# Designs tried in a protein design run: peptides against a protein of PDB entry 2FGR. Part 95

Target 1, 331 residues: chain A of PDB entry 2FGR
Amino acid sequence: SSVTLFGIVDTNVAYVNKDAAGDSRYGLGTSGASTSRLGLRGTEDLGGGLKAGFWLEGEIFGDDGNASGFNFKRRSTVSLSGNFGEVRLGRDLVPTSQKLTSYDLFSATGIGPFMGFRNWAAGQGADDNGIRANNLISYYTPNFGGFNAGFGYAFDEKQTIGTADSVGRYIGGYVAYDNGPLSASLGLAQQKTAVGGLATDRDEITLGASYNFGVAKLSGLLQQTKFKRDIGGDIKTNSYMLGASAPVGGVGEVKLQYALYDQKAIDSKAHQITLGYVHNLSKRTALYGNLAFLKNKDASTLGLQAKGVYAGGVQAGESQTGVQVGIRHAF

## One batch from the design tools (peptide; made by RFdiffusion4, then SolubleMPNN)

Design b2_p14_6_s4 (from b2_p14_6, 7 letters changed)
Fold by OpenDDE base, seed 1:
Structure b2_p14_6_s4 (fold): chain B 331 residues (1-331), chain A 14 residues (1-14)
Amino acid sequence: as target 1 above (331 residues)
Amino acid sequence: GTEFYIGTDDFEVG
């Protein structure tokens, strides 16, 4: 048997020109190109094509040395895999986010990622962004001529908030076609949560696609998130993303990504555009820079996620510019 | 607006 220790330390200098008070913020941030992490994983061959596996992974905050502690909330799974695919038990990315975030050219981190996987409604559940779940059972199929799928169910364990029951229950999955340069996926999910102490269903549908032309890659996402409240209207957001990336001189990658967040409940849109560059010093070490612009319209208050520096909102209708320059090291 | 963290990438080097 073998155990692999792995991780990423990604730390940057970050700046945003506006916070909630209209003031600039700057300092040392984390996870601008990839999420900083520490993990352990391993597999055991059980014979007959069956394997056991484990994966334990937590986030690292290099700016403060994990002052709030370390945990394995990124992933803590035990698995069986074989010709039938893979079954996972434990906290993990839910199947929908695992597959559909793969179309985000900014790797779902830093100031440039698609921000559609979000708690749009002040949901009171811990994972109301639709990214991960506790008490999760997941199944992933093999790839059959390009076709593949993933399914998941998370137990609520009778968790309640206010009058809401079944908080934390997840059911969802995706179907996909992955063949050569083409990837396309459709994901559906529902989480049970609470808003204002009242039962709420977080429904999500996401379509993603990408095509690698060799000289460049195009990627896109279409998403609708709907918080269906027992009392009050639905809180619906339609999110759109289109991005392109291209290798530069064999040692770098340039990325450009645009996203639109149409927040129906407040009849307000936000536009995000990000330019990024990664320069590989080696297979394991890279320098990077991100430049992002977020334009809020009307009542929109979205902010760029400069983790470790400022990830809060801005004043309604205000624009925000963000910069990250950092080092990513993998081991 | 509310603050949130994404951090869902699964980067691995070859």
Scores: peptide ipSAE 0.017, ipTM 0.537, DockQ to the pose 0.044
Fold by OpenDDE base, seed 3:
Structure b2_p14_6_s4 (fold): chain B 331 residues (1-331), chain A 14 residues (1-14)
Amino acid sequence: as target 1 above (331 residues)
Amino acid sequence: GTEFYIGTDDFEVG
């Protein structure tokens, strides 16, 4: 049996040149390279190849010392694992996001990540970005000659918003092939939510792939999200991502990633380009810098996620430039 | 042992 206390403190100086009023914002932000966190995890060997596990993890906000408090909303699971794979009970990444965000070279954090896993429709559910779920049961298979899969179901527990009576229900999963330098995955999910007090299905399909050439890694994502509303028509977004990363010497990594968000309901596109560099001072401590450019066209109002400084939108059709420079320390 | 992907934010800790 074991219990491990672990965490990351990632704090940065961040700048964005435009907020919703067209003004610049700058200050001390969090989670530019990795999400800052504090966690406890452990395992117990039950014999016969069976293990019990627990995982409790919450986000840390280093800039304000968690002024709003601390919780375990990142993950709070108990698990059984063995030759059959792993079953998890509790709040966690849903299987689709867990697998498909792995192709994001910016680790789904900071100003550079793929932003496709988003609440595109002002969904009223707490997790309408499709990333995590409450009341979740998940199962992950072993890797069978490269093939693997994950499945999940989250209970709505009769949560109601307006006329919607199944808010928070999730069903989804992925199939994948992970073998050597190649990874490829297909994910499907549906989440029940509400928009404007009306029952809405958030449907998501995501295809991801990466290949490590040794000298560089290429990664890509194709995603469609569709908020299916009874009234007002569907809100559909097609998101695309292509990225490359390469080691620099023995201590650094450079990343370049492009994403396109085709927001069909407003007939507007947004283009995101991010350049990142991580410099490892040790196995646990790194310096990093991110430079991101987000071009909104037409009615698009997307903003970069400079957590702790500014993570809101911009005026329609405006572009935003963001910078983060920070320290990441893991323990 | 059984290997599986445990999360997108997985990292090595000291």
Scores: peptide ipSAE 0.009, ipTM 0.496, DockQ to the pose 0.086
Fold by OpenDDE base, seed 4:
Structure b2_p14_6_s4 (fold): chain B 331 residues (1-331), chain A 14 residues (1-14)
Amino acid sequence: as target 1 above (331 residues)
Amino acid sequence: GTEFYIGTDDFEVG
């Protein structure tokens, strides 16, 4: 048996030129390159190729020392694994996000990530961004000549909001092909939630692919999210992402990523472009910088996610520029 | 009108 303590402390100086009032925000932020975390994990060999595992992981906020507390909301699973794959019980990334966010070259954090995994409809469920779920059972297959899959179901436990029942129920999964330089995946998910106290289904379909050319990596995402409301019509967003990364001088990595969010319910688009650089000082320590530009059109009010500084929206049709410069240290 | 919310939790794979 083993127990491993692990973590990442990622803290940055961040700036955005506009908040909801049109004013700049700046300060010390967190998780610009990787999400800061503290975790415990371990395995026990049960014999015959069967293993038990646990994983407890929470987010660290280095700017205030976790003033709001610490929890294991990132992951809190117990698992069995073997030739059959892995079964997990507990809060975790849902299978769709676990697989499809892997194509995000900005690691689903900071000001540069693909923001498609989002609560596009003021959904009242706790995890209406489609990233994680409580009360989750997940199954992941082994890799069979490149082919792999994951499936998950989260119990709603009769959670209600307004007239909506089954809030928090998740069902979803992905199929993928991962072989050498190529990765490609299709994910489908549905969550039960509420909007305005009314039952709403959050449907999600995501395609992802990447190819590592050695000298550079190309990655892409295509996603549709649809909050299917009984009253008021569907809230649909089509999100697109294309990114490239390349090693620099053996000690660095440059990233460029573009995303388009076509918000159908408000007939408005947002364009995001981010340039990032990571400079490895060691295997465990890196300096990084991100420069992001978010252009909202028409009624779009999206904001860059400068965690710890400003992660809110902007005025409709306004553009936002963000910068993060920080240190990432892994242990 | 529709308000759009991004969850504050950033989660990485692996």
Scores: peptide ipSAE 0.014, ipTM 0.489, DockQ to the pose 0.062; fails the geometry check
Fold by OpenDDE base, seed 5:
Structure b2_p14_6_s4 (fold): chain B 331 residues (1-331), chain A 14 residues (1-14)
Amino acid sequence: as target 1 above (331 residues)
Amino acid sequence: GTEFYIGTDDFEVG
């Protein structure tokens, strides 16, 4: 058996040129390259190829020392694994997000990530961004010659909001092919939630693929998210992402990623382009810089996620420029 | 403005 303490402290100086009032914001932010975290994990060999595992992980906010507290909301699982794969019990990334966010070259962190996994409809559920779930049971297959899959179900436990009676129920999964330089995945998920106190289904379909050419990696995502409301019509967003990364020398990586968010309910698009660079000082310590530009059209009010500085929206149709420069240290 | 949680990366220590 083993127990490992692990973590990342990622802190940056960040700037965005516009907030909701049109004013600039700047200061010390967190999680620009990787999400800052503290965790414990371990395994126990039970014999016969069976292992028990646990994983407890919470987010760290280095800029304020976790002034709002610490929790294990990133992951709190117990697992059994073996030749059959892995079964997990507890709060975790849902299988769809766990797999499909892997195609985001900015690792779903900082001002450059794909922002498709979002609460697009003012959903009233706790996890209406489709990223994690409480009360989750997950199963992950082994890799069979490249083919693999993951499935999950989260219990609603009769949670109600307004007239919605199954809030928090999740069902979803992915199928994937991971072999050498190629990765491709299809994910499907449905989550029960509420909008305006009325039952709403959050349906999500995501296609991802990447190929590592050695000299560069290409990655892409196609996603549709629908908040299906009984009254008022569906809130649909089509999100697209294309990114490229390349090693620079032996110690650096440059990333360029574009995303388009077609917000159908407001007939408005947002364009995001991000240039990032990571410089590895060691295997555990890196310097990084991100430069992002977000262009909102028409009624779109999306903002870059400069966590710890400003992660809110902007005025409709306004553009936002963001910069992060920071240090990431893993232990 | 709209804020949402992002943080799904699984960076591994080398």
Scores: peptide ipSAE 0.019, ipTM 0.542, DockQ to the pose 0.045

Design b2_p14_7_s1 (from b2_p14_7, 11 letters changed)
Fold by OpenDDE base, seed 1:
Structure b2_p14_7_s1 (fold): chain B 331 residues (1-331), chain A 14 residues (1-14)
Amino acid sequence: as target 1 above (331 residues)
Amino acid sequence: SLDELLAKLRIGED
């Protein structure tokens, strides 16, 4: 048996030139390169190729010392694994997000990540961004000649909002091919939620692919999210991402990523482009900088996610520029 | 390797 304490402390100085009032915001933010976290994990060999495992992980907010508290909402699982793969019980990334966010070159955090995994419809469920779920059972296959898959189901436990029942129920999974420099995945998911107190299905389909050329890596995502409402019609967003990264001098990485969010319900697009650089001072410590530009068209009000400084929207049709410069330390 | 480290750091990010 083993128990490992692990974590990341990532803190930055961040700036955005516009908030919802058109004013700039700046200060100390968190999780610009990687999400700050504290966790415990361990495994026990049960013999015969069977292992038990646990994983407890929560987010750290270095700017205020977790003033709102600490929890294990990032992951709180117990697992069995073996030649059959892995079964997990507990709150975790849902299989679709776990796999498909891996194609995001900005690690699904900071001002540069793909923002497609989002609550596009003011869903009233706690996890309507499609990233995690409570009461989750997940299964992950081994890799068979490159082919692998993951499946998950989350119990709603008869949770209701307004007239909506089954809130929080998740069903989803992915199939993937991971072989050498190539990765490709298809994910499908449905969550039951509520919008305006009415039952709503959040349907999601995501295609991801990446190829590592050695000198550079290319990565892409295609996603459709659809909130199927009983009244008012569907709220559909098509999100696209294309990114490239390259190692620099063996100690750094430069990243460039573009994303397009076509918000069908408001017939409006948003364009995001981010340039990032990570400089490794050691195996565990890095400096980083991100520069992001978000252009909203028409009725779009998306904002960059400068966690700890400003993560709200902007005025319709306004553009926003963001900068993060920070330190990441892993232990 | 650096690539392996970077890959590990990206796991579970959101």
Scores: peptide ipSAE 0.012, ipTM 0.391, DockQ to the pose 0.040
Fold by OpenDDE base, seed 4:
Structure b2_p14_7_s1 (fold): chain B 331 residues (1-331), chain A 14 residues (1-14)
Amino acid sequence: as target 1 above (331 residues)
Amino acid sequence: SLDELLAKLRIGED
């Protein structure tokens, strides 16, 4: 058996030029390149190719020393794995997000990531961004000739909000082809939630692909999220992402990513473009900088996610510029 | 089909 302590401390100085009042925000933020985390994981060989595993991981907020506490909400799983793949029990990334966020060149964190995995409809469920779930059972296949898949189901445990009686239920999965420089995936998911106290289905379909050309990597995402409401009509968002990354001088990486969020319910689009650079000082330590521009059109109020500084929205139709400069250290 | 998926995602409506 083994137990490994691991973590990342990622802290930055961040700036956004506009908040909801039109004022600038700046300060010390967290998780600009990678989510800061502390975790424990381990495995036990049970013989015959069967292994037991555990994974406990929580987010670290270096700016305030986790003043609000520490938990294992990032992942808290026990698992069995073998030739059949892996079964996980516990809170985790849902299979769809686990796979499809891998195409995000900004690692689903900071001011540059693809923001499609979002609660677009003021859903009242705890995980209506479609990223993680409580009470989750997941299964991941082995990679067979490039083909792989993951499936998950989360129990609602009769959680109710208003008249909704199955809030938190998740069912979803992906199929993928991962072979050499190519990765492609299709994910489907449905979550039960509530909007305005009424039962709502959050349906999600995501297509992702990437290709590593060696000198550069290209990555893309196509996503539709639909909050299906009984009253008031569906809240649908089509999200698109295209990104490129390239190694620089053997010690750095430059990233450029564009995303479009077509918010159908408000007939409004938002455009996000982010330039990022990571400079590796060592295997464990990196400096990084992100520059992001978010343009909201019409009624769109999206804001960049400068965690620890400002992650709220802006005024309708306003643009926001964000900067993060920080240190990432892994242990 | 891929075309159906693209249609569902409303690719090209931008």
Scores: peptide ipSAE 0.005, ipTM 0.372, DockQ to the pose 0.011
Fold by OpenDDE base, seed 5:
Structure b2_p14_7_s1 (fold): chain B 331 residues (1-331), chain A 14 residues (1-14)
Amino acid sequence: as target 1 above (331 residues)
Amino acid sequence: SLDELLAKLRIGED
C-alpha cells in the first residue's frame, strides 16, 4: 500500500482592465497555470491484478490562505482497478469533463481556458457547469489499442428545487481514441437541474481532438450545451476552440488559443484569444504569463476568470483584457 | 430577466 501527499501552489499577480462597473481590477490571484490543490492519494495491491485506491483533493487559495475553508470537492473517490479498468465511487470530474477538458491547452484554469463548460442558463444545481458531480459512480475502460471510454452516473438522491425533483442526476460518457500523437474524443452528457424552479435538462455534446507534431501541438474543441426548459425555450450555446502550443527551447512552452462562444439565447457572441508562456525552472517549479483578450458582442457579458482578483462579467458588448504573471510550484 | 440570468451565469473551471 502507498499514500502520497501531493499538491500545487499557483499564485499570480493579475490585472483585468474592466469589471462590471467598467473599472480595472488588480491584485494577487490564484491558479493561473494550474489549479492550486492539496491532495492525498494511495493504492493497495489486493493481488491478482486488483488494486484499491483512494483520492482526496481540494482546492488551495494561496492569496487568502483558504479563508473560506478547505474541502475535498475536487475529488473524493474510492476505486477498484484492474484489467477491467477502473470503477470510482465519489465526487469527481464527470467522465465527459475529465476527458474533453484535456484538449484545453490552458487546462481549464486561469484567464485563457476554454470556458464552454459553463452554467449558461442560471441553472440552480450545484454543478451546472458540467465539470463535477456529487454521488458519482464512474467507470473507465482500459486503453484497447487506442480506444478507450468512460461512463458515469450521479444519483440525484431526490434533490428538489422548485418543482424539479431530480436535480443533480448525471448520466454521461465519452468514447476516445488515444494513440501516439493523436487524441480524439466524443462526449455526451445529460444533467438534471432547475431553472427558475422548473425542471431543466442540461444536455452537452463535445467533440475534441489534438495532434502532437513534436514541434507543435494543435488542439480543438466543438461543444454544444443546451439547457432544455419546458417554459421559455432552450438556452443553447455553441462553443468552439482552436489552440496551438509549442516547446520553446528545452524549458519553455508557448500557447495560443482562440475560443468562440455563440450564445444563442441572447443572440450574442464572445471571442476569446489568449497567449500564454510557461517557463520551467525545474520539474516542479515554473514561471508563467498569460495575456487574454475577450471581446463581447451585443448582449454578451462574459468575463475572464482571474480567480482571486475578478471573475465576474463585464458590461454588455464590452471587451476585457487580462494579464496574469505567476509562480507555479508542484510537490 | 436577462440581467438576472446573466448575473447567475457561472463559467466552469478546473
Scores: peptide ipSAE 0.013, ipTM 0.302, DockQ to the pose 0.015
Fold by OpenDDE base, seed 2:
Structure b2_p14_7_s1 (fold): chain B 331 residues (1-331), chain A 14 residues (1-14)
Amino acid sequence: as target 1 above (331 residues)
Amino acid sequence: SLDELLAKLRIGED
């Protein structure tokens, strides 16, 4: 048996020029390059190619020392793995997000990430962003000549909100091809939730692909999220992302990513463009800077996610500029 | 409004 303690502390100085009132916000934020975390994991060899594993991971908020507490909501799994792949029991990234967020060059954190994995409809479920689930069983195949897949099911356990009686139920999976410089994936998921106290299905389809040319990497995402409501019509968002990254001088990485969020229910679009730079001081420590611009059109009110400083929206049709400069340390 | 609620919602993270 083995146990590993691991983590990341990522803290930044962040600025956004507009909040919901049109005022600037600035201060010390968290998780600008990577999500800050503390975790424990380990494995036990059971013989015959079978292994047991555990993984416990929670988010760290360096700006306030986890004033709201610590939990293992990032991941809390027990697993069996072998030649058949891996089965996980417990809260985790759902298979779709685990795979498809990997194409986000900003690691699904900070002010630059793809924001498609979102609660687009004021869903009342705890995980209506489609990223994680409670009561989850997941299965991941081995990689067979590049081909791999993941599947998951989360029990609703008769969770109710209003008239919705299956909140939190998730079913989803992905198929992928990962071989050398190429990665491509298709993910499908449905989550049961509630909007306005009424049963709602959160349907998600995501396509992702990346190619590493050595001198640069290109990555893209195409996603449709649809909250299917019995009353009031569907809330549909089409999200698009295209990004590029390149190594700089052997110690740095520059990233540029564009995303478009076409919010059909309000007939409004938002455009996000982010420039990021990471400078590795060592294998474990990096400095980074992010510069993001978010342009909302019409009724769109999206805001950049400057965690710890301001992660709310802006006034309809307003643009927002964000900056993060910080330190990431891994242990 | 829905928009106001959406504006306050935190996006998920890896």
Scores: peptide ipSAE 0.019, ipTM 0.416, DockQ to the pose 0.016; fails the geometry check

